Peptides against a protein of PDB entry 6DSZ. Designs and how they scored, part 53

Target 1, 361 residues: chain A of PDB entry 6DSZ
Amino acid sequence: NYVVTAQKPTAVNGCVTGHFTSAEDLNLLIAKNTRLEIYVVTAEGLRPVKEVGMYGKIAVMELFRPKGESKDLLFILTAKYNACILEYKQSGESIDIITRAHGNVQDRIGRPSETGIIGIIDPECRMIGLRLYDGLFKVIPLDRDNKELKAFNIRLEELHVIDVKFLYGCQAPTICFVYQDPQGRHVKTYEVSLREKEFNKGPWKQENVEAEASMVIAVPEPFGGAIIIGQESITYHNGDKYLAIAPPIIKQSTIVCHNRVDPNGSRYLLGDMEGRLFMLLLEKEEQMDGTVTLKDLRVELLGETSIAECLTYLDNGVVFVGSRLGDSQLVKLNVDSNEQGSYVVAMETFTNLGPIVDMCV

## One batch from the design tools (peptide; made by RFdiffusion4, then SolubleMPNN)

Design b1_p11_5_s1 (from b1_p11_5, 3 letters changed)
Fold by OpenDDE base, seed 5:
Structure b1_p11_5_s1 (fold): chain B 361 residues (1-361), chain A 11 residues (1-11)
Amino acid sequence: as target 1 above (361 residues)
Amino acid sequence: SVARSEGFSLR
């Protein structure tokens, strides 16, 4: 009897930082296929708290805090469309992960999108949005008074959505998305009407963006709006202000992931397919009326890491680099460069043993 | 261990 000790998956396919175990704890959550790992971030490093087996490969993992929750809840969607909302509960030494809600959000009719599953949460926690199929946007209302979460679909006229986010600071839940049509790639916004179960016209659009525009970053207040990342350009738009940069350094490799560093959206980490780590900086201009506007965008090369599938800023210049292709890392961002011009120092490396080929015997 | 369900079904 060869007990094939099923090696635990080591390839990271998602990571998120927040306050999941308590209001006070800073957590790192790591998705490794069907496994969720929960850590507490400490001055001494990552303290493991719990490992959780999921009902399938994790496709979406997002922390969110509904109004009047003391700590974050975790939304997970699997590749087989099993959705759940999880809560961490500790009672003395007993640690339980409670499922507050669960269900399957698969549709009987629809073409699965080629760009995969996208799951997003409204910053005000009014809804979860899911792009699972071409031409459909699934909404899960987050009503506190309703014990039954009823998902519904809204038809998208735009069949080929590349990326989508909820915007910040919107009276109604508002999505911003990059889509492709025969004329190229475009950015559009829609307000989501929960009452009418339809899209209303959003605050702005940008037609004919860069052909390889691939990512939307929703920018918090005071800036608001969105950043659109392409192969050659980075653009900002908030309805009133447009700004574009085309730094030559980003043309060398495709940016594949991002993470917000500052709560106010002043800085973002960017990772490319070569393992280069960048800082995107939003330079502010304070107006005489006290309004803050975007003055400029700047990109700085920080250094090299493992090829990131996901990035998350922890605290004190420490970043978790979640890698699918290589070893995951904890890295420190320094103010001063080393002799090689790098601002990045590896603190810890987590060996990736590669894909477990489930040989079906 | 799989997360324990408290019985709220997403429909």
Scores: peptide ipSAE 0.029, ipTM 0.556, DockQ to the pose 0.042
Fold by OpenDDE base, seed 3:
Structure b1_p11_5_s1 (fold): chain B 361 residues (1-361), chain A 11 residues (1-11)
Amino acid sequence: as target 1 above (361 residues)
Amino acid sequence: SVARSEGFSLR
């Protein structure tokens, strides 16, 4: 029996940072097709803790902390619509990954969306939202008292959703999304009623955004609102304030991923299809009443990396660059540029051996 | 129309 040790997948298709192993540990979680790798971020680098096999290709991977949990839980959705909520449990040297919840969220009726699976979590952990099919938004209520999480669909009138996020600082769970119709691309918001299982009118909308608007970033308090990233422009809207920039540097290649650096949403990493790494900065203005408003948006080119499928800021200016097409990297962001004008230094490179095609023989 | 998907079991 030749045990062909199937080579482990090396292409990264998702990454997330949070406190999964403990309240104090900083973790990097990496999705490599059907594999989840769990690391602790240390001053010496990434310490591997555990590798977990999943029942399918990971399509969504999000950390969240429900009210009264000491550490983050992990939501995973697979490409075959298997969902689970995972908990890390350590007892001495014994490490277990506990399944808190699991189920299949596939609908019998629906057109799978061309932009694939989108999974989002309300910042207050009231629900999980799933865009799986055109014209449907699936809600998984996160009720602690209910042993049965009953998912339901809400009809979405906008059939072609490009991206969707939950907003911060909303009394009710509120989604913000980019959608396309025959007139172009637009941004809209809806409140989600758990009681009535319907959408209510959201706080704001923006018609006729950039034609190639592709990503929504929900901005935490004190700014609130959302950033919309296009091919040529970056826009901010929170209902009261609108601001748009069109920095020439972003026109050269499409921005494909983002990650929040600061907890208050003052800085974001942006990665493009050429492997350029940018910092998006939100300039603060303090009002006389103590409210914080956005003064301006700025984009800075930091340097070049592998082409990112996903980005995650760790700590101390260290960033994990998850790559599907190239080698993944740990990079350091420096305050001062090198002789080439780059603020990015590669610390470690993780060789990508390419997609393992599971030849089912 | 609310389409019910199969519930998650909390263990």
Scores: peptide ipSAE 0.024, ipTM 0.639, DockQ to the pose 0.031
Fold by OpenDDE base, seed 4:
Structure b1_p11_5_s1 (fold): chain B 361 residues (1-361), chain A 11 residues (1-11)
Amino acid sequence: as target 1 above (361 residues)
Amino acid sequence: SVARSEGFSLR
């Protein structure tokens, strides 16, 4: 009996940080194909808590805190459309991952989108949104009074959605998305009516964005709105304020991932296909009426890391660089640059053994 | 809009 000790997957395909194990613990959750790894972030580094085998390749992994929950819940969607909501529960030394909800969200009819599965959660935890198929947006209402979550589809007129997020500070759940049509790429917003199960007109749109606009970042209050990242430009829009920058440094390689550093959305990490790590900074201007507006956007090169599939800021300038193509890293952001002008110092490296080649011999 | 509801069971 060759117990082929199935090598644990090492390639990272997602990461998220939050308070999953407790309200006080800072956690790092790492998706490695079908495996979820849960860590507590400590002053000494990452403490492993639990590993969980999933029923398929993790495609979406998001932490969210419904009203009246003391800690975050975890939403997972697999590449085979198995969705679940997980809760961490510890009773003494016994650690259980409880399934609060589960189901399959696969539609019988639909073209799977070429840009893959997108899963998003409304910042106010009113719903989960899923872009699984072209021309469909699936909604999972998050109602506390309902013991049964009933997903439904809303038809999108825009067939080629590139990226989508829920906006912050909206009275109704509002999505912002980049889409492509024969005229180019555009940004649009829709309000999601849970009652009518339809889209209403959103607060704003931006037609004819950069041709390679690929990512939407929802910006928290006080700024609100969204950042659109392209190959050559970074654009902010909130309905009232528009600002675009085209820093030459981002043209050298495509930005492929991002993560918010500050809760107020004043800073974001950006990673490109060459493993360059950037800081995107939102400079505020306080108006005489007490409103906060965006004054400027700037991008700073921090240094180089492994090619990030995902980034997450932890605490105290520590960043987890989740890599699919290379070794994942814990890096520290320093205030001062080294002799090479880098603000990044590698603290720990996690060897990537590559894809588990199923040697079907 | 054909809202097909796929059931998510909360357990």
Scores: peptide ipSAE 0.030, ipTM 0.697, DockQ to the pose 0.031
Fold by OpenDDE base, seed 1:
Structure b1_p11_5_s1 (fold): chain B 361 residues (1-361), chain A 11 residues (1-11)
Amino acid sequence: as target 1 above (361 residues)
Amino acid sequence: SVARSEGFSLR
């Protein structure tokens, strides 16, 4: 009897860093199709803690910390619209993943969006936002006192949303999104009213961005606002400050993923379709009143890695490169370049054996 | 706008 041990998935389709196992532990969470892997980040490397099977392909995986939680909770949405909120619980050697909430968020009516599922969480943990269908934005309010989370849809006039994020530092939950119409691509903001279950006018908009603008990065305080990444340009906007750069180096290959390095949003990792790793730097200017404004944007080539599906900065210049097409890597960012001009050193490589063919026997 | 509420059950 050959027990064909079904090979575990090795292709990475998502990764996130946070404090999931405890308030003190730094964790790396890796999504591999239906599998969730949980690691503790140590000075010696990644320590495996738990593996979790999910009831479907993971489409969204986000850590968030509601007010009064000591550690992060995990939001997961599957490709079949099964959503859950998970908590890590350890009691001695016993490790349990507790489901705090679960449900199916599929609508009976709607066109599934061509750009796929987008799931975002408000930085103040007031709501989860989901773009599942064209012309709809689903809101899951995160009320601590409610035993039942009541999701609702808001109509979105912009039918072709490319990417969406919640902004930081907003009195009300505020989304920033890139959308396409017959005139091109644009950026718009909306405030989300939980009370009225509608959109209000957001603080700013930018019409006629780059035609291939594909990603929104929400920038934390003190800068605030958003970064818009295209094929040829990187743009910052916060309502008061606008700055755009068009570094020739990014035109060679499409940027496909990003991750924040500094908590204050001063640096971001960018990965492209050729496996090039970049640093995006936000240069600050300190005003006489102690306010911090954006002075300039700069892009630096760090080196080459596996083609990233996702990136996450861990600590001490260590980065996890999650790859779908190649081997995932743990890499070190150095201050000084090597003889080849690279700032990237591979620390560990995780072999990708390709897609698991579910042989339905 | 008809807010359709589909239930998320907290356990």
Scores: peptide ipSAE 0.033, ipTM 0.702, DockQ to the pose 0.031

Design b1_p11_5_s2 (from b1_p11_5, 4 letters changed)
Fold by OpenDDE base, seed 4:
Structure b1_p11_5_s2 (fold): chain B 361 residues (1-361), chain A 11 residues (1-11)
Amino acid sequence: as target 1 above (361 residues)
Amino acid sequence: SVARSDGYSLR
């Protein structure tokens, strides 16, 4: 009996940080194909807590805290459209991952989107949104009074959605998305009506963005709005304020991932296909009326890492670089650059053995 | 009128 010790997957395809194990613990959650790894972030490094096998390849992994929960819940969607909401429970030494909700969100009719599965959560935890198929947006209401999660689809006129996020600070759940049509790429917003199960007109739109606009970042209050990242440009829009930059340094390689550093959205990490790590900075201007507006955007090159599939800022300048193509890393951001002008120091490297080649011999 | 939304129950 060759117990082929199935090599654990090492390629990272998602990571998220939050307070999953407790309200006080800072966690790093790492998706490695069908495996979820849960760590506590400590001053000494990453402490492993639990590994969880999922019923498929993790496609979406997001932490969220519904009103009146003391800690974050975890939403997972697999590539086979199995959705679950997970809770961490510890009773003494016994660690349980409780399934609060589960279901298969696959539709019988629909073209799977070429840009893959997108899953997003409303910042106020009113709903989960899923872009699974062209021309459809699936909504999972997160209402506490409903013991049964009832998903529904809303039709999108925009068939080719590139990326989508929920905006912050909106009275109703509001999505912002980049889409492509024959005229180019555009940004649009929709309000999501849970009651009517339809889209209403959103607060703003931006037609004819950069042709290679690929990512939407929802910006928290006080700024609000969204950042649109392209190949050549980074644009901010909140309905009232528009600002675009085209730093030459980002043209060298495509930005492929991002992560918010500050809760107020003043800084974001950006990773490109060459493993360059950038900081995007939002400079504030305080108006005489007490309103905060965006004054400027700037991008700074921090250094080089493994090619990031995902990034997450942990604490104290420590960043987890989740890599699919290379070794994942813990890196430290320093205030001062080294002799090479890098602000990045590798603290720990996690060997990526590559995809489990199912040697079907 | 094409239904604007399809309902799905997570059980």
Scores: peptide ipSAE 0.020, ipTM 0.517, DockQ to the pose 0.027
Fold by OpenDDE base, seed 5:
Structure b1_p11_5_s2 (fold): chain B 361 residues (1-361), chain A 11 residues (1-11)
Amino acid sequence: as target 1 above (361 residues)
Amino acid sequence: SVARSDGYSLR
């Protein structure tokens, strides 16, 4: 009897930081295929709290805090379209993960998108949005009074969505997305009407963005708007302000992930396919009326890490680098560079044993 | 361990 001790998956395919275990705890949540690992971030490092087996490969993992919740809830969507909302509950020494809601959001009709599953949450927690299939946007309303979460689809005219986010500071839930048509790639916005179950015209659009525009970052207030990341350029747009940069350093390798450092959206980490770690900086200009506008964008090379599948800033310049292809890392960002010009120091490395080939015997 | 459901289902 070869007890094939099924090695636990080590490749990271998602990570998120928030307050899941309590209002006071800073947590790191790591998705490793079907496994969710929950840590508390401490001054001494990562303290493991719980491991959770999921009903499938985690495709989306997002923390969100509905109005009147003391701590974050966790939205998970699996690759087999099983959705759930999870709550952490501790009762003395007993730790339970409670499923507040669950369901399968698979459609019988639709072409699965080639760019995979995208799941996003409105910053005001009004809805979850899912891009699962070409030409469809699924909405899951987050109404407290409605015990039955009824998902519905809105038809997108844009069949080839590359990335999508909810914008901040919008009266109605508003999505911003990069899409491709025969003329190239474009950015568009839509307001989502829950009442009419349709899209209304959003506040702005940007036609003919860079051909390889691949990521949308929603920027919090006071700036608002979105950052669009391409192969050659980084652009900002909020309806009134447009700014573009084309730093030569980003052309060397494709940026594949990002994470917000500052709550106000002044800094973002960017990771590329070579394991280079960048800081994107939004320089502010304070107007005489007290309004804050974007003055400039700047990109700085921080150093090199494992190739990030996901990045998350923890605290005090500590970053978790979740890697699928290499070892995941905790790294420290320093103010001063080392002798090699790097601002990055590895603090801890988590060995990736590679993909478990499920040999179906 | 799988998360315990409180009985709410997404339809």
Scores: peptide ipSAE 0.009, ipTM 0.525, DockQ to the pose 0.041
Fold by OpenDDE base, seed 3:
Structure b1_p11_5_s2 (fold): chain B 361 residues (1-361), chain A 11 residues (1-11)
Amino acid sequence: as target 1 above (361 residues)
Amino acid sequence: SVARSDGYSLR
């Protein structure tokens, strides 16, 4: 019996940082097709803890901490619409990943969206939102006692959603999304009623954003609101304040991924299709009443990396660059530039041997 | 059709 040790997948299609193994541990979780790799971030580097096989390609991977949980739970959605909530449990040297809840969220009727699966979690952990099909928004209420993930659909009038996020600091769960219609691209918000299973009017909208607006970033308090990233512009809106920048440096290549650096949303990493790494900075203005408002947006070129599919800031200026097309990297962000003007130094490189197509025979 | 909750056997 030739045990062909099937080569493990090396192409990264998702990454997330949080506190999954304990409240104190900083973890890096990496999705490689059907495989989930769990690391502890240490001063010496990444320590592998466990590798988990999933029953399908990971399409969504998000950490979240429900009220009264000491550590993060992991939401996974597969490309075949299998959803689960996972918990890490350690008892001495015994490590178990337990399924807290599971379900299949596939609909019998609907057009799968061309931009693929989007999964988002409300910052207050009231619900999970899924954009799977055109004209539908699926809601999974989060309940601690529910082992079976139940979902319902809300009709979305906007058929061509580009990206969607839950906003921070909202009394009711509120989504912000970029959509396209015959007149162009627009930003809209909706409140989600769990009770009535419908959308209510959201706090704000912005018609006629940049034609290539592609990403929504929800900004935490104290700023609130959202950042909209396009090909030529970056815009901020929170209902009361609007600000747009068009830095020439971002026009050279399309920004394709982002990650929040600071818990307060003051800084974000941006990666483009050429492997350029940027820092987006939100400049703070403190008002006399103690409120914090956005003064300005700034973009800085940090350096070059592998082409990122996903980015995640770890700690101490260390960033994981998850790459699908090239080698994944651990990189260090430095305060001072090198002789080439780069603030980025590669610490470790993880060889990508290419996408392993799991031929399910 | 009973949706088999194929329990993710995290083996």
Scores: peptide ipSAE 0.000, ipTM 0.403, DockQ to the pose 0.029
Fold by OpenDDE base, seed 1:
Structure b1_p11_5_s2 (fold): chain B 361 residues (1-361), chain A 11 residues (1-11)
Amino acid sequence: as target 1 above (361 residues)
Amino acid sequence: SVARSDGYSLR
């Protein structure tokens, strides 16, 4: 009897860092198709804690901390529109993953968006936003007192959304998104009213961005605003300050993923389709009143890694490179370059055995 | 197994 042990998926399609197991533990969570792997980040490396099977391919995986939670909760959305909110619970050696919320968020009517599922969480944990279908934005309110999360749709006039994020430091939940119309690509903001279940006019917009603008990064305070990444340009906008750069080095390959390094949004990792790893730096200017404004944007080539599907900064210059096409890596960022001019050193490599074909027997 | 808690329900 050959027990064909079904090979576990090795291709990474998502990763996130936060405090999921406890308030003090730094965790790395890795999505591998239907599998969720949970690690504790230690000085010695990654310590495996738990593996969780999901009822479908993970499409969205985000950590968030509602007011009065001691540790992060995990939001997961599957490719079949199954949503859940998960909590880690340990009692001695017993480890349980508790479902705090679950549901199917599929609509009976709607065109699935060509750019796939987007799931975002408001930084103040007021709501989850989902772009599942063209012309719709689904809202899941995050109320502590409401045992029933009633998702609702808001009509979005912009039918072709490329990417969307919630902004930081907004009185009301505010989305910033890149969209395409017959005239090109544009950036717009909307405030989301939970009370009226509608969009209000956001604080700013930018018409006629780069034709291949593909990603929105929400920048935390003190800078605020957003970064828009294209094929040729990187643009910052916060309503008052606009700055664009077009570094020639990013034209060679499309940037496909990003991750924030500093809590204040001063640095971001960028990964491209050739496995190049970049640092995006936001240079600050301190005003006489103590306000911080953006002075400049700079991009630095750090080195080469596996082609990243996702990136997450852990701690102490350690980065997890989640790869779908190649081996995932744990890499160290150094202050000084090696003899080849690289600031990247591979610490650990995780072999990718390729896509598991679910043989439905 | 993911245990259901009497927490949030998504309808």
Scores: peptide ipSAE 0.020, ipTM 0.494, DockQ to the pose 0.042

